# Peptides against a protein of PDB entry 5A53, part 73

Target 1, 230 residues: chain A of PDB entry 5A53
Amino acid sequence: LVENVKQALFIPGQSCNKNLHDIMVDLSALKKPDMKRFNRKNDIHPFEDMSPLEFFSEKNDCSLMVLMTSSKKRKNNMTFIRTFGYKIYDMIELMVADNFKLLSDFKKLTFTVGLKPMFTFQGAAFDTHPVYKQIKSLFLDFFRGESTDLQDVAGLQHVISMTIQGDFQDGEPLPNVLFRVYKLKSYKSDQGGKRLPRIELVEIGPRLDFKIGRIHTPSPDMVTEAHKKP

## One batch from the design tools (peptide; made by RFdiffusion4, then SolubleMPNN)

Design b2_p8_6_s2 (from b2_p8_6, 4 letters changed)
Fold by OpenDDE base, seed 3:
Structure b2_p8_6_s2 (fold): chain B 230 residues (1-230), chain A 8 residues (1-8)
Amino acid sequence: as target 1 above (230 residues)
Amino acid sequence: PKIYRPEK
């Protein structure tokens, strides 16, 4: 079964501001060409009523959505939504800390659009803790791109790094997730007439520290249906 | 129908 590439829809909420717009533009650039952006603000409150998002999912044929909102309680909030059969599967609020950096804050590098990134996850909780497992699943799904049987290392262009900021115990607030994007830069070094391949990781942005907010998880039945191979 | 399955 060959599944089509999941399309992402970026939605400015009513409280979307310039900073969130800029973050939206930069993050969505990493999802090109499999991305749509709304230019108009939409009054959506997904944890109160999910029906508008399901409508947008179906109408735009986007199984991934990101809602951009901001309030005093939830500043710079990116709500990531996944759908199955155009119904809400899961949601998570990820609030961008004020120390964010945009693509314009980094050296502009030429890159090919549409290449699948490699992921690195730092923190044991990505494999054991339910919230961080969801985050890991979400981002892997979000940036999966085309299904390929073979990943050509020579075609690897981007690395997305996700790090849990510090250790935590039960009952403590969940640490932020540090989102970083790097480009692999290949050089030929001329040392004594021998050209040796050199590879460097260059941060390209955006740089985002995510504070974890509210979460919606699918029912066990929905999980079973969503993972059922026909 | 295009069925988009979430990642495990």
Scores: peptide ipSAE 0.274, ipTM 0.838, DockQ to the pose 0.818; fails the geometry check
Fold by OpenDDE base, seed 5:
Structure b2_p8_6_s2 (fold): chain B 230 residues (1-230), chain A 8 residues (1-8)
Amino acid sequence: as target 1 above (230 residues)
Amino acid sequence: PKIYRPEK
């Protein structure tokens, strides 16, 4: 089965503001060319009615969606949605903390569009806790790109790092997830006439700290159907 | 219809 590259649709909600728009632009730049954006605000409340999102998924042929909303309770909220067969599979609210940095806050570096990022996950809960497992699955799925057997190491340009901010126990609020993006920079160091290859990681942005909000999980039947290989 | 499977 050759799966097509998953397309992402970014949707400004009715409460979308300038900061959310800027965050949307910067995050969606990492998903190019497999990204669409709406220019108009849409009054969508996915935890009240999911039908409008299913409609947009089908009409735009996008299995990934991001809704941009902001309120006093859920400031700078990015709702990440995945669909299966144009039906809602899962949803998660990730609220961007006020300390965010945009691409313009970092040194401008030229990057090639369409290269797959490498992911790093820091925190045992990414493999054990249901919420962090969903976050890990979501971001890997979101940025997977084309399924090419040739993971040419020579094509590695970006590293996306996701870190759980601190330890937590059962019943405690879930720690934020720190989202960081780095570019691999190759240098030739002249040490005593021998040119040694040196690789450095340079942060390129955006820098986002995600506070976890509401979650929708698929039914067991939907999980079975979604993972069924023909 | 393009069926997109979520990552496990």
Scores: peptide ipSAE 0.266, ipTM 0.837, DockQ to the pose 0.868
Fold by OpenDDE base, seed 4:
Structure b2_p8_6_s2 (fold): chain B 230 residues (1-230), chain A 8 residues (1-8)
Amino acid sequence: as target 1 above (230 residues)
Amino acid sequence: PKIYRPEK
C-alpha cells in the first residue's frame, strides 16, 4: 500500500503579521510541492472550535494544517494540526522566538523541490516524554514526502535537526525545540589523482526556536482507528 | 505512529 503524500495547508489567522507571514512562506517552501497557502486571513480559534479546521481539511484535501496567529500571550504562534478522516487528530502550539532567521539570511543555494529530508533528533525526551514524542511524530509526518524505496543517499539533499534546549525536571517548563535546516553539499577533492568524496552540511534556513504552548491529544479510540492498517 | 488516510 503506497500511502499518498500528506498535503499541508498554511492558514493565516486574523492576527497574522508580516513576520509570521515570512516564516510561513519559508517553512512552507520545504513542504513543496505538497503545500497550499491561503492568501486571506481567517478568524480561527482551534482550541475553542475545531469545526472550521475540519471543514478546511476536507475542502482542500489536506490532512496537515498550520495556523499562523500572534498575541501578547502567544507571540508568533504556529498551531500545527493533523487530521484523520478530515477530523481533528491532534494539535500543538509552537511559538517562534524573536531570534528567528529567514531563508534570506542565508546563502541562497539551489535545491530540488520534493526531496525527502533526513531528520535528526537531539534529546532523550523525544523518545520518552509525551509532548516531545508528539512533536517528533508531527514533524516526521509533516515532512515525510513520497515513500520512495530508493532512500539512496544520492537523493538526500536536506537534513532537518530538532534539538531540545537543555535538561528539565518534572513540573518545570518545557524547554524550547531548536529547528535547523541544512543542505548536503558534495565536493570531489582531487588528492594525488584520487577523487575522494567530501560531504559538508550548510545551514540554509529557516532557523526557528519553538516555545511549546497548548496541546490537544486524540482519544484512545481515534488512535486505534488512525493506526489501523488496511 | 502512522496516521493513515482513507484511500480515495
Scores: peptide ipSAE 0.125, ipTM 0.711, DockQ to the pose 0.179
Fold by OpenDDE base, seed 1:
Structure b2_p8_6_s2 (fold): chain B 230 residues (1-230), chain A 8 residues (1-8)
Amino acid sequence: as target 1 above (230 residues)
Amino acid sequence: PKIYRPEK
């Protein structure tokens, strides 16, 4: 069973502002061509009523959704939603800190649309803590792209780095997740007549620090259904 | 059928 590439739908909420719009544009650019954006604001409150998101998932054939909202309590909030069978599977609020950088803040580098990023995760909690495990799963799923057998190393262009900001103990507030995007730049260095291949990582943006908000987890029954191999 | 399974 060849799984089709998951499509992402970016939805401006009623409280979406210019900064969130810009963040939406930049993050969604990394998901091209498998991305749709609404140009109209929608009054959606997913933790109160999930039915509008399920409707949008089915109508637009998008299993991934990102709702852009902002309030005093939840500033620059990106709610990431995954659906299974057009029903809500999980949700997580990731609030972008004020220190964000847009693609325009970095040197303009050309990149090929549709190439799969490589992920790096820094922090043991990505493998052990349920919230960070969900974040890891979400972003891997979000940017998985086409299932091609050969990760042609020649096709590796982007590295997405996700870092847990510092150590934490049980009962402490969860540290932010630092989201960074790099382009692999290959150039030949001429050192002493030997052309050595040199690879450099150049940050291309966006630069986002995510504060973790509310989470919705799937029921055990839904987990079982979602992982059933036909 | 487009099966959108969440990644494990």
Scores: peptide ipSAE 0.282, ipTM 0.849, DockQ to the pose 0.737

Design b2_p8_6_s3 (from b2_p8_6, 3 letters changed)
Fold by OpenDDE base, seed 1:
Structure b2_p8_6_s3 (fold): chain B 230 residues (1-230), chain A 8 residues (1-8)
Amino acid sequence: as target 1 above (230 residues)
Amino acid sequence: PKVYHPEK
């Protein structure tokens, strides 16, 4: 059974500001055409009451949601939510640091909408630490796109790089995750009469450093049900 | 119903 591409719903919270709106627009552009955005602010507090998100998931047929909120305690907060059967599976708060860059901060490059990105993960904790495992799973799931048999190398356009910022020990605050987006640019190098194919990675944005906030993990029963292949 | 499974 080929699963349909997961749809993402971007929701501005009541505290959504211009910066968060711009971040939302730029990040959601990477999810096109499988993305919806609300224009109206919604007063949602997912760690207090999850029922509004489950309602939106079902009503909009979106298994992925991103809530945009900002406060003094949780500035530029992107809450990523996944649902299974329109019920909350997991949630994670990722707060964007003030050093963010928008797509407009980079050289405008043409790209084809709907191509699957290639992911790179830097940091051993992505494979060992439960929080970073969840982040890895989330972003792979979020940007998976259409499973086409032919991952034609010719179809590779984007690279998304996720890096854990530095080493950490048990009991220390979790380092930020550095989110970077690159476009593969092919050049014909005319060096010495040999046209060698040259591939360069050009950063296209957005550039986001994520500080990890609150997390909701699924129950063991939900994990079992969600991983049952029909 | 489209059941979306989380990526492992």
Scores: peptide ipSAE 0.102, ipTM 0.774, DockQ to the pose 0.822
Fold by OpenDDE base, seed 4:
Structure b2_p8_6_s3 (fold): chain B 230 residues (1-230), chain A 8 residues (1-8)
Amino acid sequence: as target 1 above (230 residues)
Amino acid sequence: PKVYHPEK
């Protein structure tokens, strides 16, 4: 069964500011062509009432949503939402640290829209800790492109790197997740008449450090239903 | 309606 590419909806909240707007534009550019953006601010509080998000999911046929809000307590907050059957599956708040870099801060490189990125995850907790497992699952799901049978290595253009910033113990605050985007550059080097393939990674942005906020997890029953293959 | 399944 070939599943359709999941569509993402970016929603400016009532408290969305210029910085968040710029971050939204740059991050959403990586999801093209499978992305929609609202131009109007919407007063949505997903941890108080999820019903407006379920409505938007169904109306726009988007199983992925990102709500952009900012407050003193939750500055530059990107709430990532996934739906199953247009019902909320999970949510996570990821707050962008002030040291962010936009695409304009990097050398502009031409890229093909719609190519599936390769992911790298640094930190054992991505496979063991429930919060980081959710983050890993979310980003893999979010940037999953067309399931082309031809995962031709020749089509690899982007690498998304996610790193847990440091070690932590039980009961300690969860370290930030460092989000980095690289373009793969292939060079042919002629050394002594032998063509050697050379590959370089060039950071292209955006550069985002995510502080983890509030989380909503699905019920065990919803997990079972969502993973049933027909 | 297309039901989207979350990744495991």
Scores: peptide ipSAE 0.144, ipTM 0.781, DockQ to the pose 0.834; fails the geometry check
Fold by OpenDDE base, seed 5:
Structure b2_p8_6_s3 (fold): chain B 230 residues (1-230), chain A 8 residues (1-8)
Amino acid sequence: as target 1 above (230 residues)
Amino acid sequence: PKVYHPEK
């Protein structure tokens, strides 16, 4: 079964500000061409009422949504939502720390739109801890792109790195997730008359440190249905 | 309607 590429909808909430807008633009650029953005603010509170998000999912045919909100308690909050059959599957709040960098803060490089990124995950908790497993699943799903048989190294342009910021014990606050984006730069180095292929990673942005907020997890029944391949 | 499955 070849599934179509999942479309993402970026929604500015009522409390969306200029910084969140800029972050939204830069992060959504990585999802092109499979991305839509609303131009108007929408008064949505997903942890109080999920119905408006289900409506937007169905109306826009988007199984991925990102709600941009900011408050004193939840500053620079990106709520990532996934739907299954246009019903809410899961949600997670990821708050962007104030030390963020935009694409304009990095050297401008040419890039091809629509290339699938390679992911790297640093931290054992991405495979063992339920919250970090959800984050890993979410970002892999969000940036999956077209299922090409050959992840041909020749077509690899971007690397997305996600790192858990330090070790933590049970009962401690969950460390931030460091989101970094790199471009693979291939060039021939002239070393002693031999042209050797060289590959370097160049950070291109955005640079985001995510603080973990509230989470909604699917019911066991919904998990079972969502993983049934027809 | 296209039903999308979450990645495992």
Scores: peptide ipSAE 0.086, ipTM 0.767, DockQ to the pose 0.847
Fold by OpenDDE base, seed 2:
Structure b2_p8_6_s3 (fold): chain B 230 residues (1-230), chain A 8 residues (1-8)
Amino acid sequence: as target 1 above (230 residues)
Amino acid sequence: PKVYHPEK
């Protein structure tokens, strides 16, 4: 079963500020063409009432949503939401640290819209810890793009790197996730008369350090239903 | 409605 590419809806919350708007624009640019953005602020509190998000999911046919809010407690908060059958599947708050960099902070590089990025995950917890497993699943799902049988390395333009910032033990605060975006740049180096292919990773942005906030997880029954391939 | 499955 070839599933259609999941569409993302970016929603400015009532408390959305300029920084969050800029972050939204830059992150959503990586999701083009499979992205919609609302231009108006919406008073949505997903951890209090999920019904508005379910409505937007259905109305816009978007199974991915990102709500942009900011408060003293949850500054620069990107709530990532996934739906299944237009019902909330999971949610996670990822707060962007103040050290963020926008696309404008990096050298402008041309890229082809719609190419699937390659992901790299650094940190064992991405495979073992429930929260980081959810983050890994979310970002893979968010940027999956078109399913191709062969990920042609020749078509690879972007690498998204996600790193858990340091080790942690049980009971400690969860380390931030460092989100980095790179473009593969191919060079031909002439070294001693031999043209050697050289590939370099160039950071293109945005650069985001995510602090983990609140999480909503699906029921086991919903997990079972959502993973049933017809 | 297109049912989108979350990635595992």
Scores: peptide ipSAE 0.129, ipTM 0.780, DockQ to the pose 0.865

Design b2_p8_7_s1 (from b2_p8_7, 4 letters changed)
Fold by OpenDDE base, seed 2:
Structure b2_p8_7_s1 (fold): chain B 230 residues (1-230), chain A 8 residues (1-8)
Amino acid sequence: as target 1 above (230 residues)
Amino acid sequence: MFYHPVKV
């Protein structure tokens, strides 16, 4: 079973500002061609009423959504939403810290649209802590491109790195997740008569530090249904 | 509905 590539819908909320718009544009560029963007602001409060998002999921055939909102309490907030059967599966608020960098802040590098990024996850909590497990699952699902049986390593252009910012104990605030995007550059090195391919990782942006906000988790029944292979 | 209020 080849799972169809999940389409992402980017939604500016009523409180969407210029910074969030720019972040939305850059993050959505990494999801091309499998993305849609709304141009108009929408008054959506997903933790109060999920129905508008379910409607947009169905109407646009998008199982991934990102809502852009900003308030004093939740500045630069990206609510990531997944749906199953056009019903809300899970949601997580990821607030972008003010130290963000846009694609324009990096050296412009050409990349092929539609290539599946590689992922790296740094921090044991990505495999143990439920919130970081959800984040890992979300980003893997969000950037799951076409399942090619042969990922020709030569076709791997991008690495998305996600790092938990430091250690934490139970009851402490959850550390930020550092989102970084790198391009692989291959150089022919003629050093010493052996053509050793040198691979370098070059940061291409965007650079986002995510503060974790509110979370909605699926019911056990919905988890079971979403994992059923037809 | 497990609302985990992340203490911000």
Scores: peptide ipSAE 0.005, ipTM 0.431, DockQ to the pose 0.047
Fold by OpenDDE base, seed 1:
Structure b2_p8_7_s1 (fold): chain B 230 residues (1-230), chain A 8 residues (1-8)
Amino acid sequence: as target 1 above (230 residues)
Amino acid sequence: MFYHPVKV
């Protein structure tokens, strides 16, 4: 069974501002063509009532959603939602720090739409800590493109790097997750008669530092159902 | 800096 590529729906909340809109545009560009964006603001409070998101999941056939909201308490908040059978599976608030950079802040590099990103994760907690495990799972699932049999190295265009910002102990505030996007640039080097391709990583944006907010975890029953291979 | 294996 080739799992169909998960479609993402980007939803401006009522408190969505220009900065969040710009972030939404840039992040959603990495998910093309498997992305929809709403143009209208929607008054959705997913930690109070999840039913509007379940309705949007079903109506738009999107198992991934991102709600864009901003408040004094939760500035530049991106709520990432996954659904299973159009029911809420999990949610996580990721607040974008003010030091963000847009695609326009980087040197314009052309990229082909629909190529799968390679992921790198820096920090042991991505494999041990439940919150960072959820973040890792979410981003891998979010950017999982079409299963093409050809891992054509020629198809590797960009790398998404996710780094935990420093070490932490139990009971300390969870460090931010540094989201970075790089393009692989191949250069022909004529050094010493061997045309060794020099590969450079060039940051292309967006640059996002995610502060972790509220989390909703799936019920054990939903986990069991979601892991059932048909 | 632990390099975790790249998942494609």
Scores: peptide ipSAE 0.006, ipTM 0.392, DockQ to the pose 0.045
Fold by OpenDDE base, seed 3:
Structure b2_p8_7_s1 (fold): chain B 230 residues (1-230), chain A 8 residues (1-8)
Amino acid sequence: as target 1 above (230 residues)
Amino acid sequence: MFYHPVKV
């Protein structure tokens, strides 16, 4: 069973500012061609009323959504939403720290659109802690792309790196998640007759440090239904 | 299937 590629919808909230718009444009570029962006601001408060997001999920056939909002308490907030059967499955607030870098802050590199990224996760909590497990699951699902056959390893050009910023104990605030994007750059090595390709990772952006906010977790019943193979 | 970079 090849699952259809999940489409993402990027939604500017009423409080969306220029910085969030620029972040939205850059992050959504990594999801092309499986992405839509709204040009108009929408007054949506997903932790108060989820119904507008369910409506947008169904109307746009998008099982992934990102709502861009900003307030004094939740500055540069990206709410990531997943739906199942056009109903809210889970949500997480990820607030972008002010030290962000846009694609324009990096050396422009040509790349093929639509190639599936590789992932790296740094921090044991991505496998053990429920919040970081949800983040890992979300980003893997968000950027899964088309199911390519094993033969296209040569087409893998991007690495998304996600790092938990330091250690933490129970009861401490959850450390930020450092989001980094790299391109694989191959160089012909002229050393010694055997042209072994040299591969380098070049950061391409965006660079985002995510502070974790509010979370909505799926009901046990929705988890069971979403994991049922048809 | 996600291609995990093999830890070299």
Scores: peptide ipSAE 0.007, ipTM 0.383, DockQ to the pose 0.062
Fold by OpenDDE base, seed 5:
Structure b2_p8_7_s1 (fold): chain B 230 residues (1-230), chain A 8 residues (1-8)
Amino acid sequence: as target 1 above (230 residues)
Amino acid sequence: MFYHPVKV
């Protein structure tokens, strides 16, 4: 069963600012060609009423959505939404810290659109803690792209690194998630007649530090339905 | 643990 590539819809909220717009543009560029962007602001409050998001999911055939909002309490907030059968599956607020970097802040590199990123996750909590498990699941799902049978290592262009910013104990505030994007550069090393390909990771952006906000978790029933193999 | 895709 080849699952269709999940389409992402990027939605500017009413409080979307220039910084969020630029972040949206850059993050959505990594999801090309499997993304849509709204050009108009939409008044959506997903934790108050989810119905507009379900409507947009269905109308645009997008099982992934990102709502861009900003307030004093939730500055540079990217609400990531997943739907199942056009119903809200899960949501998470990820607030971008002010230290963000855009693609324009890095050396412009040519990239092929539609290549799957490799993911790296740093922090045990990505496998153990429910919130970080949701984040891991979300980003893997968001950037999965087309199932090519060829894990052609030659097709590996990008690495997305996600790091939990430090250790934490139970009851402590959840550390930020550091989102980094690297391009693999292969250099022919002339070292000693063996052309060992030297692979270097070059950061290409965007650079985003995500503060975790509000979360909506799927119901156990939706989890069961979503994991049913066809 | 490969998160199995949600059936779309």
Scores: peptide ipSAE 0.007, ipTM 0.419, DockQ to the pose 0.159

Design b2_p8_7_s2 (from b2_p8_7, 4 letters changed)
Fold by OpenDDE base, seed 3:
Structure b2_p8_7_s2 (fold): chain B 230 residues (1-230), chain A 8 residues (1-8)
Amino acid sequence: as target 1 above (230 residues)
Amino acid sequence: MFYRPVKV
């Protein structure tokens, strides 16, 4: 079964500001061509009423959504939403820390649009802790791209690194997730008439530190339905 | 289309 590529919809909320807009533009650029952006602010409160997001999911045929909002309690908040059958599957608030860097803060590099990134996850909790498992699932799903049977290493252009910022114990606040994007740069080194392939990872941005906020998890029944192979 | 979440 070949599934179509999941489309992402980026939605500026009513409280969206210039910084969030810039972050939205830069993060969404990594999802091209499978991305839509709204130009108008929408008054959406997904943890109070999910129905507007379900409507947008269906009308735009987007199973991925990102809502951009900001408040004193939830500054630079990116709410990531997934739908199944145009119904809300899960949601997570990821607040961008003030130390963020935009694509313009890095050296501009040419890259091919639409290539699937490789992921790296640093931190055991990505495999064991339910919140970090959801984050891992979300980002793998968000940037999955086309289903290919073979990942050609020669076609590898981007690496997305996600790191849990430090260790934590039960009852402690969940550490931030450090989001980093690298381009794989290939060089031919001329050493003594032998051209040796050299590969470097170059950070291209955006650079985002995510503070974890509110979470909505699917019902066990919805999990079962969503994982059924037709 | 029904899109399945990535199982991790």
Scores: peptide ipSAE 0.380, ipTM 0.906, DockQ to the pose 0.913
Fold by OpenDDE base, seed 1:
Structure b2_p8_7_s2 (fold): chain B 230 residues (1-230), chain A 8 residues (1-8)
Amino acid sequence: as target 1 above (230 residues)
Amino acid sequence: MFYRPVKV
């Protein structure tokens, strides 16, 4: 069964500001063409009532959603939601730190829309800690794109790097996740008459440092259902 | 369509 590409819905919350809107535009540009954005603000509080998100998931046929909200307690908050069968599977709040950079802050590089990014994860906790495992799962799922057999190395354009900001012990606050996007630039270097292929990573943005907020995890029954191979 | 989460 070839699963269709997961569609993402970006939802401005009632408290969505210009900065969050700009972040939404830039992050959603990486998800094109498999992205929808609402132009109107919606008063949604997913940790109080999930039913509006389930309704939007079904109505828009989007299994991925991102709610953009900002408050004093949760500034620049991106709530990432996944649905299974149009029911909430999991949610995570990722608050963007004030040091963010937009695509406009980087050198304009042309990129082909619809190419799958390669992911790199830095930090052992991405494989061991339940919260970072959820983040890893979420971003891999979010940017998975079309299930094509050949990752044509020739089609590799983007690298998304996710880094846990430093070491932490049990009971300590969870370090931020540093989200970085790079373009692979191939050029021929002429060194001593030998044309050597040179590949450089050029940061293209956005640059986002995610502070981890509230999390909703699926029930064991929903996990079992979601992992059933038809 | 039923979309399955990526297993990590």
Scores: peptide ipSAE 0.359, ipTM 0.899, DockQ to the pose 0.893
Fold by OpenDDE base, seed 2:
Structure b2_p8_7_s2 (fold): chain B 230 residues (1-230), chain A 8 residues (1-8)
Amino acid sequence: as target 1 above (230 residues)
Amino acid sequence: MFYRPVKV
């Protein structure tokens, strides 16, 4: 069964500001062509009422949503939502730290739209801790792109790196997740008359440090249903 | 369409 590419809907909340809008634009640019953006602010409070998001998921045929809100408690908050059958599957608040960099802060590099990024995850908790497992699942799902039998390395343009910022113990605040985007740049090195292929990673942005906020997790039954192969 | 979450 070939699954269709998941579409993402970016929704500015009522408290969306210029910085969040810019972050939204830059992050959504990585999801092209499988992305929609609302131009109008929407008064959505997903942890109070999920119904508006379910409605938008169905109406726009988007199984991925990102709500942009900002408050004193949750500054630069990107709520990532996944739906299954147009019902909320999971949600996670990822607050962008003030040290963010936009695409405009980096050297502009041309890239082909629609190519699947490679992911790298740094931190053992991505494989063991439920919250970081959810984040890993979310980002892999968000940027999965077209299902290809062979990810041709020749078609690899982007690497998305996600790093847990430091070690933590049980009961400690969850460290931020460092989101970085790199482009693979191929060079021919001329060393002593021998042209050796060289690949370099060039950061292209955006650069986002995500502080983890509130989380909604699916019921075990919903997990079972969502993972059923038809 | 039913979209399955990525298993990790």
Scores: peptide ipSAE 0.354, ipTM 0.898, DockQ to the pose 0.906
Fold by OpenDDE base, seed 4:
Structure b2_p8_7_s2 (fold): chain B 230 residues (1-230), chain A 8 residues (1-8)
Amino acid sequence: as target 1 above (230 residues)
Amino acid sequence: MFYRPVKV
């Protein structure tokens, strides 16, 4: 079964500002060609009413959505939404810290559009803690791209690194997730007439530190339906 | 996590 590539819709909320717009442009560039962006602001409050997002999911055939909002309480907030059958499956608020870097802050490197990134996850909680498991699942799903059997290392261009910022105990605030993007750069080094392949990782941006906000989780029934293999 | 393709 070849699963179709999930399409992402980026939605500026009513409170979307220039910084959020720039972040949206840069993050969405990593999802090309499987991405749409709205040019108009939409007044959407997903934790109050999810119906507008379900409508946009169906109308645009997008199972992934990102709502860009900002307030004093939730500054630079990216609400990541997944749908199943055009119904809300899950949601998570990820607020971008002020120390973000845009693609323009890094050396411009040529990259091929549509190549699947490799992911690395740093922190045991990505495998044990429900919230970080959801984040891991979300980002893997978001950037999965085409299921090409040709996971030829020759096609690997990008590495996305996600790191939990420090240790935490039960009842403590959840640490930020550090989002980093690297390009693999291959060099041929001539050492003594032998060409040795050298690979280096170069950060290309964007650089985002995510503070975790509100979460919506699917019902057990929705989980069962979404996981049913045909 | 294999989500069924959204029946377009």
Scores: peptide ipSAE 0.199, ipTM 0.789, DockQ to the pose 0.187

